# Ledger of designs, part 74: peptides against a protein of PDB entry 6CSU

Target 1, 51 residues: chain A of PDB entry 6CSU
Amino acid sequence: GALEELRGQYIKAVKKIKCDMLRYIQESKERAAEMVKAEVLRERQETARKM

## One batch from the design tools (peptide; made by RFdiffusion4, then SolubleMPNN)

Design b2_p23_8_s2 (from b2_p23_8, 12 letters changed)
Fold by OpenDDE base, seed 3:
Structure b2_p23_8_s2 (fold): chain B 51 residues (1-51), chain C 51 residues (1-51), chain A 23 residues (1-23)
Amino acid sequence: as target 1 above (51 residues)
Amino acid sequence: as target 1 above (51 residues)
Amino acid sequence: SLEEELREQVERAKEERRREELE
């Protein structure tokens, strides 16, 4: 009935939100990893200049 | 050093994101529960009118 | 990791919802 339909719509919406949030976290992690990689490269270059 | 500081900032940011997401999910569940409750009340009223 | 824990929490929530739909 109408109540089951509303429940179904709610469940679908919450599932979508969860997926969007997980994707956002994953993308944020990937960006952070790239920033760390760039910092490591800069540190290596700085060390090389001091030797 | 600078690398440890960056790592610390990354960890702090990820923890914040996790907390924000969990809070958002909880608030979404609460809002959904209230909507379902309201629908149940409407269904009961409709049933009462048909009897 | 924090991300793995979060993914596991979301999957558990999805499984719980599917169980509720079958009741």
Scores: peptide ipSAE 0.192, ipTM 0.591, DockQ to the pose 0.026; fails the geometry check
Fold by OpenDDE base, seed 1:
Structure b2_p23_8_s2 (fold): chain B 51 residues (1-51), chain C 51 residues (1-51), chain A 23 residues (1-23)
Amino acid sequence: as target 1 above (51 residues)
Amino acid sequence: as target 1 above (51 residues)
Amino acid sequence: SLEEELREQVERAKEERRREELE
């Protein structure tokens, strides 16, 4: 019935959101790591210029 | 130093995002479960009315 | 690693969704 279909649609949507969120978390961690690496590089370059 | 503080801030931010998203996923699962329960209740009521 | 664990979680979730869509 209509309610069962609605339930199914909602559950499917929740599962999609879960997948998207997990991917977002992974990508966010990767971006954060790259930002830290970039900062380390900049700091090294600044140190080198002051020597 | 400043670099260590920055690293700490980024890691902390990522951890917060992770926790928030995991909580959202958990809450979404709970909402989905409640929809299932509501459907079961409806089905029982319909069955009872047809008896 | 935590990155590997998260990647595996994503892949498992994607596979489950694909199976459900085929039903």
Scores: peptide ipSAE 0.184, ipTM 0.603, DockQ to the pose 0.011
Fold by OpenDDE base, seed 4:
Structure b2_p23_8_s2 (fold): chain B 51 residues (1-51), chain C 51 residues (1-51), chain A 23 residues (1-23)
Amino acid sequence: as target 1 above (51 residues)
Amino acid sequence: as target 1 above (51 residues)
Amino acid sequence: SLEEELREQVERAKEERRREELE
């Protein structure tokens, strides 16, 4: 019935939000990793210039 | 330097957001599971009444 | 279990969404 349909829609919406959030988390992790990598490379470059 | 500090702050913020989002996802899963359980129980009850 | 079924449903939904996003 209408109530079950509403519950189904709620569950579907929750699943969609979960998927979007997981994607955002994954992308954020990738961005953070890239920033770490870039910093390490810059630090190594600066160290090399000091030597 | 300032850029490294900014990067560190960004990473820290991302980690915090990630933790909060994971908690939200877990809670959402629990709520969804409970809704499914309740729906199944209601459907079984209705079926039993039909019989 | 219910939790296992839910996890399976979520995975199916993810696959469906990935397919839709590729269209």
Scores: peptide ipSAE 0.174, ipTM 0.588, DockQ to the pose 0.013
Fold by OpenDDE base, seed 2:
Structure b2_p23_8_s2 (fold): chain B 51 residues (1-51), chain C 51 residues (1-51), chain A 23 residues (1-23)
Amino acid sequence: as target 1 above (51 residues)
Amino acid sequence: as target 1 above (51 residues)
Amino acid sequence: SLEEELREQVERAKEERRREELE
């Protein structure tokens, strides 16, 4: 019925959001790690130029 | 040093986002569960009225 | 690692959604 269909649509939407958010968390961690790596590389290059 | 502080800030930001998103997911699951419970209750009440 | 665990969680969640959509 209409109520069960609405319930199903809501649960489906929640599950989609959950998956998208978990992916976003993973991508955010990867971006943060890449930013740190880039800063470390720049710092090492700058130090090498000064030595 | 500045690099360690920057690294710490990025990690802290990611952890905060993770916690906020996991809380949102949990709350969303609870809302979905409550919707299901309410539907089941209404169905049982409707059935009882028809019996 | 935590990153690997999160990737696995995402893939498990995707598989669960696919299964539910097929039911």
Scores: peptide ipSAE 0.180, ipTM 0.599, DockQ to the pose 0.013

Design b2_p23_8_s3 (from b2_p23_8, 10 letters changed)
Fold by OpenDDE base, seed 2:
Structure b2_p23_8_s3 (fold): chain B 51 residues (1-51), chain C 51 residues (1-51), chain A 23 residues (1-23)
Amino acid sequence: as target 1 above (51 residues)
Amino acid sequence: as target 1 above (51 residues)
Amino acid sequence: ELEEELREQVERALEERRREEEE
């Protein structure tokens, strides 16, 4: 019935949200790693300039 | 030193990611709630039309 | 309820990641 359909739609929505969130976390981790790499490079360059 | 600064930046980035994700979750919950409300309204309208 | 469970899972995963990075 209508209640079962609503429940099904809700469960589907929650599953989608979960997937989207996990993807967001993964992408955010990747972006953070790239920022760290860039920062390490900058620090190395600054150190070299100070020598 | 540079390593401590990098660690600090990383921790800051992770904290930001956490906040962004929690915000995303909250917004997703709100969107889901609105979808449910809309669906309930549609079901009520359909029921009324069938009467 | 399912949304809260999901939120808690995500929070635990983030905390675990922070601990792993501090080791």
Scores: peptide ipSAE 0.144, ipTM 0.543, DockQ to the pose 0.027; fails the geometry check
Fold by OpenDDE base, seed 1:
Structure b2_p23_8_s3 (fold): chain B 51 residues (1-51), chain C 51 residues (1-51), chain A 23 residues (1-23)
Amino acid sequence: as target 1 above (51 residues)
Amino acid sequence: as target 1 above (51 residues)
Amino acid sequence: ELEEELREQVERALEERRREEEE
């Protein structure tokens, strides 16, 4: 019935949100790792210039 | 020193990820709520047409 | 570990939403 269909739509929406969030977390971690690598390179270059 | 600066950058990146995720969760919940409301309206209209 | 902590936060947020809808 209509209640079961609504419940099904809610569950589907929640599952989609969960998947989208997990994907966003993974992409954000990858971007953060690249930012850290770039900063490490800059710091090493700055340290080398001070030597 | 360089190690403390790297640690600071890591902590900053992690905090940014957390904030972005919380914002994404909130926005995703809002979008899901609107999708559910739209589906409820469609189901009510379909039910009414069958009566 | 950070990924697991974020996943747990997401799960808690979804559970809270389910509870609010049941009220």
Scores: peptide ipSAE 0.138, ipTM 0.543, DockQ to the pose 0.025
Fold by OpenDDE base, seed 5:
Structure b2_p23_8_s3 (fold): chain B 51 residues (1-51), chain C 51 residues (1-51), chain A 23 residues (1-23)
Amino acid sequence: as target 1 above (51 residues)
Amino acid sequence: as target 1 above (51 residues)
Amino acid sequence: ELEEELREQVERALEERRREEEE
């Protein structure tokens, strides 16, 4: 009935929010990893200059 | 070294974001559940009036 | 933002229910 339909829409909305949050977390982790990789590359270059 | 410290700071930041997101999801679910419960209560009252 | 999306979806569900009750 109508009550079950409302419940269904609630569940759908919560699922979308969950997916968006998880995607944000994943993208944030990926950006952090890329920044670390760039820093590693710079460190290697600096080490090479000192040798 | 400095690179490991930077990595540690990024990991700490990501962990904080994760915790904030999970708390937000939980609070959002609770608020939505309360709205649905209120609607169910109203539906029961309306049904009772029609009987 | 995401909380507002949830509120909007719930409101749309309530509006649809009202239309069904009017039929």
Scores: peptide ipSAE 0.150, ipTM 0.527, DockQ to the pose 0.011
Fold by OpenDDE base, seed 3:
Structure b2_p23_8_s3 (fold): chain B 51 residues (1-51), chain C 51 residues (1-51), chain A 23 residues (1-23)
Amino acid sequence: as target 1 above (51 residues)
Amino acid sequence: as target 1 above (51 residues)
Amino acid sequence: ELEEELREQVERALEERRREEEE
């Protein structure tokens, strides 16, 4: 009935939000890893200039 | 030194991710509430057509 | 590690919201 359909729509929306958030977390982790790699490279270059 | 700077960059990146996720959670809650309200309205309209 | 903890916090928050609607 109408109540079951409403509940179904809500559950579907929550599942979509969960998937979107998990994807955002994964992409954010990848961006953080790239930022750390860039910092390591900059530090190595700075150290080399001081040697 | 370089190790402290790398650790600092990692912590900064993680803090940014945390803030972004908290904002996303808040916005997601608001969107979910609006979706539920829209569904309730549609169900009421459908019920009215069947009466 | 901190990123995995954040992931778990997000999953718990979504589950709590679903539970609140079912009550």
Scores: peptide ipSAE 0.143, ipTM 0.549, DockQ to the pose 0.025

Design b2_p23_8_s4 (from b2_p23_8, 13 letters changed)
Fold by OpenDDE base, seed 5:
Structure b2_p23_8_s4 (fold): chain B 51 residues (1-51), chain C 51 residues (1-51), chain A 23 residues (1-23)
Amino acid sequence: as target 1 above (51 residues)
Amino acid sequence: as target 1 above (51 residues)
Amino acid sequence: DLEEELRQLVEEAKAKEEEEKEE
C-alpha cells in the first residue's frame, strides 16, 4: 500500500546517502595515504643526497 | 620524527572528516524518519475523517 | 510531497559530498 511504498522510498534514499558518504570516506583515506607515500619518497631522496 | 608527525596529522584529519560525515548521515536518517512519521500522522487523520 | 522531500535530501547529501571532495 501507500505506506509501504513511502517506507520503501525512505529506505532507498537513506541507503544511497550512506553509500555515497562511505565512498567519500574511502577516497579521503586513499588521498591521505598517497600524500604520506609522496612525503616518504621525498624524505628518502633527501637522505640519499646527504650521504 | 617529522614524517611521523605528518602521518599523524593526516590520520587525525581523516578521522575528523569521517566523524563529521557519520554525524551527517545520522542526522539525515533522523530527518527522513521524521518526514515519514509526519506522513503517517496525516494519513491516519485523513482516514479518521472518512469514517 | 514526501517523495520530493526525499529527493531533495539525496541531492543535499550529494552536494555535501562534492563540496568536501573539492577541498
Scores: peptide ipSAE 0.138, ipTM 0.571, DockQ to the pose 0.012
Fold by OpenDDE base, seed 2:
Structure b2_p23_8_s4 (fold): chain B 51 residues (1-51), chain C 51 residues (1-51), chain A 23 residues (1-23)
Amino acid sequence: as target 1 above (51 residues)
Amino acid sequence: as target 1 above (51 residues)
Amino acid sequence: DLEEELRQLVEEAKAKEEEEKEE
């Protein structure tokens, strides 16, 4: 019935939110990793310059 | 020193990711809630039309 | 139909999740 359809739509929306969130987390981790790599490279450059 | 600065920057990045994720989750929930509200209104309109 | 739209959006989101997992 109408209540079951509404419940089904809600569950689908929640599943979409879950997928979007997982994707966002993954992309965010990748961006963070790239920032850390860039910082490590800068540190190595500074160390090399000071030596 | 340089290691402490790097650790500090990493922690800052992780905190930013956390905040961005929480905001994204909140916005996604709001969008889902609006879709559900719209569906409930459509259901009520259909019910009223059938009565 | 909102149900069909939501189904398509969920399926697209799952496909994107699987694609990112394969990277």
Scores: peptide ipSAE 0.133, ipTM 0.566, DockQ to the pose 0.042
Fold by OpenDDE base, seed 3:
Structure b2_p23_8_s4 (fold): chain B 51 residues (1-51), chain C 51 residues (1-51), chain A 23 residues (1-23)
Amino acid sequence: as target 1 above (51 residues)
Amino acid sequence: as target 1 above (51 residues)
Amino acid sequence: DLEEELRQLVEEAKAKEEEEKEE
């Protein structure tokens, strides 16, 4: 009935929200990892210049 | 050393991002649940008017 | 407005579910 369909729609909406936010978390972690790689590279270059 | 400190800062930043996004997911689910409760109430009122 | 936002979320979720099922 209509109530069961509405409950089904709720479950789908919540699943979508969860997936979208998990993807956002993953992308944010990847961006953070790339920033750290860049910082490590800069630190190595600075150390090499001091030697 | 400087590399270990940078790695520590990275781990801390990633943990913070994860926690913030999990909180956002939870709040989004709660908002979705309240929307569904409101729709169910409207449906019940509509059904009652048709009887 | 609120009903339309919910309908859009449900429709996008259905589309994603169908894509995952076709894989």
Scores: peptide ipSAE 0.123, ipTM 0.555, DockQ to the pose 0.015
Fold by OpenDDE base, seed 4:
Structure b2_p23_8_s4 (fold): chain B 51 residues (1-51), chain C 51 residues (1-51), chain A 23 residues (1-23)
Amino acid sequence: as target 1 above (51 residues)
Amino acid sequence: as target 1 above (51 residues)
Amino acid sequence: DLEEELRQLVEEAKAKEEEEKEE
């Protein structure tokens, strides 16, 4: 019935949002890791220039 | 330096967003569970009225 | 905004439920 359909739609929506959030968190972690990597590379380059 | 500070701020922001998202996902699951529970209770009530 | 997307999806679901009750 209509109630079951509403429940189904809500659960589907929650699942979609959960997946989107998990993807965003993962991508954010990857971007953070890349930023740290880039910083380390720059620091190494600066050290090399001072040698 | 400025780069380390920027990195630190970015990592802090990502951590905050992650925590907020995890909290939201948890709350969304709880709401979904409550919706299902309410539906089951209504269905039982409807069944009882038809008996 | 993921929260807004969820709110919209729930609202659409409620609208469909109301339409089906009128049928």
Scores: peptide ipSAE 0.158, ipTM 0.570, DockQ to the pose 0.023

## One batch from the design tools (peptide; made by RFdiffusion4, then SolubleMPNN)

Design b2_p24_1_s1
Fold by OpenDDE base, seed 4:
Structure b2_p24_1_s1 (fold): chain B 51 residues (1-51), chain C 51 residues (1-51), chain A 24 residues (1-24)
Amino acid sequence: as target 1 above (51 residues)
Amino acid sequence: as target 1 above (51 residues)
Amino acid sequence: MEELEKAIKENEEFSAAAEEMIRA
């Protein structure tokens, strides 16, 4: 019935948003790590060239 | 009634999660920028000590 | 710092796009 359908939609929507958020968090951490890694590499390369 | 209450809970939950995600995204980009800046500073300090 | 500025800019653009997706 209508109540069961609404309940189902509620659960489905919440689960989807949760998954999207978790994925975003994970990807954001990875991107941040790569940005730092890239900058560290650049700085080390500059140091090497100055030696 | 029960149906209206469930509908209300659905809307409330979705809105809350949306707000949490927006806040997280905003904070995440700030943290990412600060992390990169901090690492750059660290590398430059290490270089300075090795000179 | 040029690479850092580029990285920050790219991150901001991504974040803005994500925010718009959430708002829609």
Scores: peptide ipSAE 0.073, ipTM 0.390, DockQ to the pose 0.072
Fold by OpenDDE base, seed 2:
Structure b2_p24_1_s1 (fold): chain B 51 residues (1-51), chain C 51 residues (1-51), chain A 24 residues (1-24)
Amino acid sequence: as target 1 above (51 residues)
Amino acid sequence: as target 1 above (51 residues)
Amino acid sequence: MEELEKAIKENEEFSAAAEEMIRA
């Protein structure tokens, strides 16, 4: 019935939200890692120029 | 020095990511709640029309 | 680089906590 359909829609929505959040976390981690790599590269370049 | 600054920047970035994620979770929950409310309202309206 | 590695490790709990909130 309508109640069961509503429950199903809610569960589907929650699952989608969960997936979106997990993806966001993963992408955020990747962006943070790239930022760190870029900073390390800059530091190494600056050090090399000062030698 | 530069290393301490880099560490600080990384920690700050991670904290920002955490805050963004928490906000995203909260907003997603709110959207889900509104969706459920809308569905319940539609169901009630449809029931009323059928009476 | 060692200090940066420590900073990464120190922040692992933030990611873990966030993931746990999503799983709950």
Scores: peptide ipSAE 0.087, ipTM 0.518, DockQ to the pose 0.043
Fold by OpenDDE base, seed 5:
Structure b2_p24_1_s1 (fold): chain B 51 residues (1-51), chain C 51 residues (1-51), chain A 24 residues (1-24)
Amino acid sequence: as target 1 above (51 residues)
Amino acid sequence: as target 1 above (51 residues)
Amino acid sequence: MEELEKAIKENEEFSAAAEEMIRA
């Protein structure tokens, strides 16, 4: 009935938030990994120039 | 080194946020289920009184 | 029913905010 449909809409909204937040977290982790990789490469290049 | 430690701290923080969000979603779903259950019980009682 | 409708609306607003964070 209408009550079950309303419950279904609530659960759907919660699932959407879940997916959005998990995607944000995953993308944030990937960006952090790329920043670290870039910084390590710069440090290695700088060290090589000083040798 | 210090850069790897900073990366590790960031990943740890992201994991904590992930766990908190998943718990929030689960608790929200449970609260929705309880609200629906309570409403259905009230509707059944009201219908029985009208019969 | 009214409280559940409010919860649905709040969740939709939070989801929209999360989508904006992803795009930024």
Scores: peptide ipSAE 0.082, ipTM 0.531, DockQ to the pose 0.061
Fold by OpenDDE base, seed 3:
Structure b2_p24_1_s1 (fold): chain B 51 residues (1-51), chain C 51 residues (1-51), chain A 24 residues (1-24)
Amino acid sequence: as target 1 above (51 residues)
Amino acid sequence: as target 1 above (51 residues)
Amino acid sequence: MEELEKAIKENEEFSAAAEEMIRA
């Protein structure tokens, strides 16, 4: 019935949003790590050239 | 009734998760920027010392 | 710092886009 359907929709929506959040967090961490890694490498090169 | 209460729970749950995501994104943005700046500064210093 | 500035800007743009998606 309508109540069960709504319950199902509630659970489905919450799961989806949770998954999206976790995915965003994970991907954000990976992007941040890669960004730092790339910048550190670049900075080593630039600093070395300036020495 | 039960249906109205369930609808309320659905809305409440979605709002909460949405707020948590927004908060995370905002805080993550700030932390990421600062971490990159800090790491670049550190790397400049380390690289300079190793030259 | 030029690449860092670009990286920070890209991060901010991504964050803004994500916030917009969540708010919509």
Scores: peptide ipSAE 0.076, ipTM 0.393, DockQ to the pose 0.073

Design b2_p24_1_s3
Fold by OpenDDE base, seed 5:
Structure b2_p24_1_s3 (fold): chain B 51 residues (1-51), chain C 51 residues (1-51), chain A 24 residues (1-24)
Amino acid sequence: as target 1 above (51 residues)
Amino acid sequence: as target 1 above (51 residues)
Amino acid sequence: MEELEKALKENQEELARAEEEIAA
């Protein structure tokens, strides 16, 4: 019935949100890793300039 | 020192990612709720047309 | 990233409970 269909659509939407969240977290971790790498490079360059 | 500064920056980045994730989840839930409301309206209109 | 992993796990558990409540 209509209520069961609506319930099914809601569950489907929640599952999609879960998948999107997992993807977002993975992409955010990758961005954080790149940010750390960039900072390490900047520090190495700064150290080299002071030697 | 430099290592402590890097650690601090990493922790700060992780906290930012956490906040961004929570916001994303909240916004996604709101979008899902709006989608459900729109579906309910469509179903009501369809029912009305068949009466 | 342990804090994020914990937050993700907690969120997954909350979502699972919500799905179960809707399906019941």
Scores: peptide ipSAE 0.094, ipTM 0.561, DockQ to the pose 0.055
Fold by OpenDDE base, seed 2:
Structure b2_p24_1_s3 (fold): chain B 51 residues (1-51), chain C 51 residues (1-51), chain A 24 residues (1-24)
Amino acid sequence: as target 1 above (51 residues)
Amino acid sequence: as target 1 above (51 residues)
Amino acid sequence: MEELEKALKENQEELARAEEEIAA
C-alpha cells in the first residue's frame, strides 16, 4: 500500500544520497591529492633552481 | 612551509565536507522519518474510521 | 504495525552502516 511505497521511496532516496556523498568525497579527495602533487612538483623545481 | 599548509588545508576541507554530508543525511533521515510517522497516523485514523 | 516497526528498525540499521562508511 501507500505506506509500503513511502518506505520504499525513503530507502531509495537515502541510498542515492549515500552514493552521491561517497562519490563526492572520493572526487574531492582526488582533486585535493592532485593539488598536493602539483605543489610537490613546484617545490622540487624550486629546489633544483637553488642547486 | 607552503606544502605543510596546503596539506593542512586539504585535511581541514575534507573533514568539513564529511561533517556537512553527515549533517545533511541526518536531516534528510529525520525529514523522511517524520513523513513516515505522519503516514502511520493517517493509517491509524483511517482504521479508526472503519471500525 | 509490528511488522512496520521491524522494517523501520532494519532500515535504521542500514542507515547507521551507511553513516559509518561515510565517516570512515
Scores: peptide ipSAE 0.085, ipTM 0.555, DockQ to the pose 0.042
Fold by OpenDDE base, seed 1:
Structure b2_p24_1_s3 (fold): chain B 51 residues (1-51), chain C 51 residues (1-51), chain A 24 residues (1-24)
Amino acid sequence: as target 1 above (51 residues)
Amino acid sequence: as target 1 above (51 residues)
Amino acid sequence: MEELEKALKENQEELARAEEEIAA
């Protein structure tokens, strides 16, 4: 019935959100790591130039 | 320095995202609960009318 | 929802470890 269909749709939506959130977090961590890496490289270049 | 500022910005952003995600999940659960409640009420009304 | 909450809790612990690594 309509209630079972609604429940099914909700469960499907929640599972999708869970997966999307976990992926977003993982990708955010990867992007942050790359940003930090780039900043460290720039910092090293600046210190080297000032020596 | 710039690296420390970047790290601080990232940590702040991640914490904000975490809080927003938890709130979104909670609000989504509440909306779903209300939808189910409304559907159950409609179903009961329909069955009562068909009796 | 319990499964989602469990997964999110586990992910929060992983995020905390990642934040500590970035801050170090």
Scores: peptide ipSAE 0.095, ipTM 0.570, DockQ to the pose 0.050
Fold by OpenDDE base, seed 3:
Structure b2_p24_1_s3 (fold): chain B 51 residues (1-51), chain C 51 residues (1-51), chain A 24 residues (1-24)
Amino acid sequence: as target 1 above (51 residues)
Amino acid sequence: as target 1 above (51 residues)
Amino acid sequence: MEELEKALKENQEELARAEEEIAA
């Protein structure tokens, strides 16, 4: 019935949100890693110029 | 009724997930800042030794 | 669901700005 369908939609929505959150966290970690890599490279160049 | 309660639970769940994400972002930023600070310091030292 | 997608997008943008700020 309508209630079961709504319940199904709720569960589906919550699962989607959870998956999106986990994906976001994973992608955030990847972006953070790339940022650190880039910063290290920049710092290496900058330090070399100052030496 | 049951329908209103389910709707309420859905809204509550979505709000909670949003809050969790925002908190995660904030905490992630703080950790990232500290990590970058530490990495910059290490890289500066390492580069200096190699020059 | 549209609200969630919007929130996720906004969060991604906020994170990107934060990462740029940290890198600066």
Scores: peptide ipSAE 0.078, ipTM 0.457, DockQ to the pose 0.367

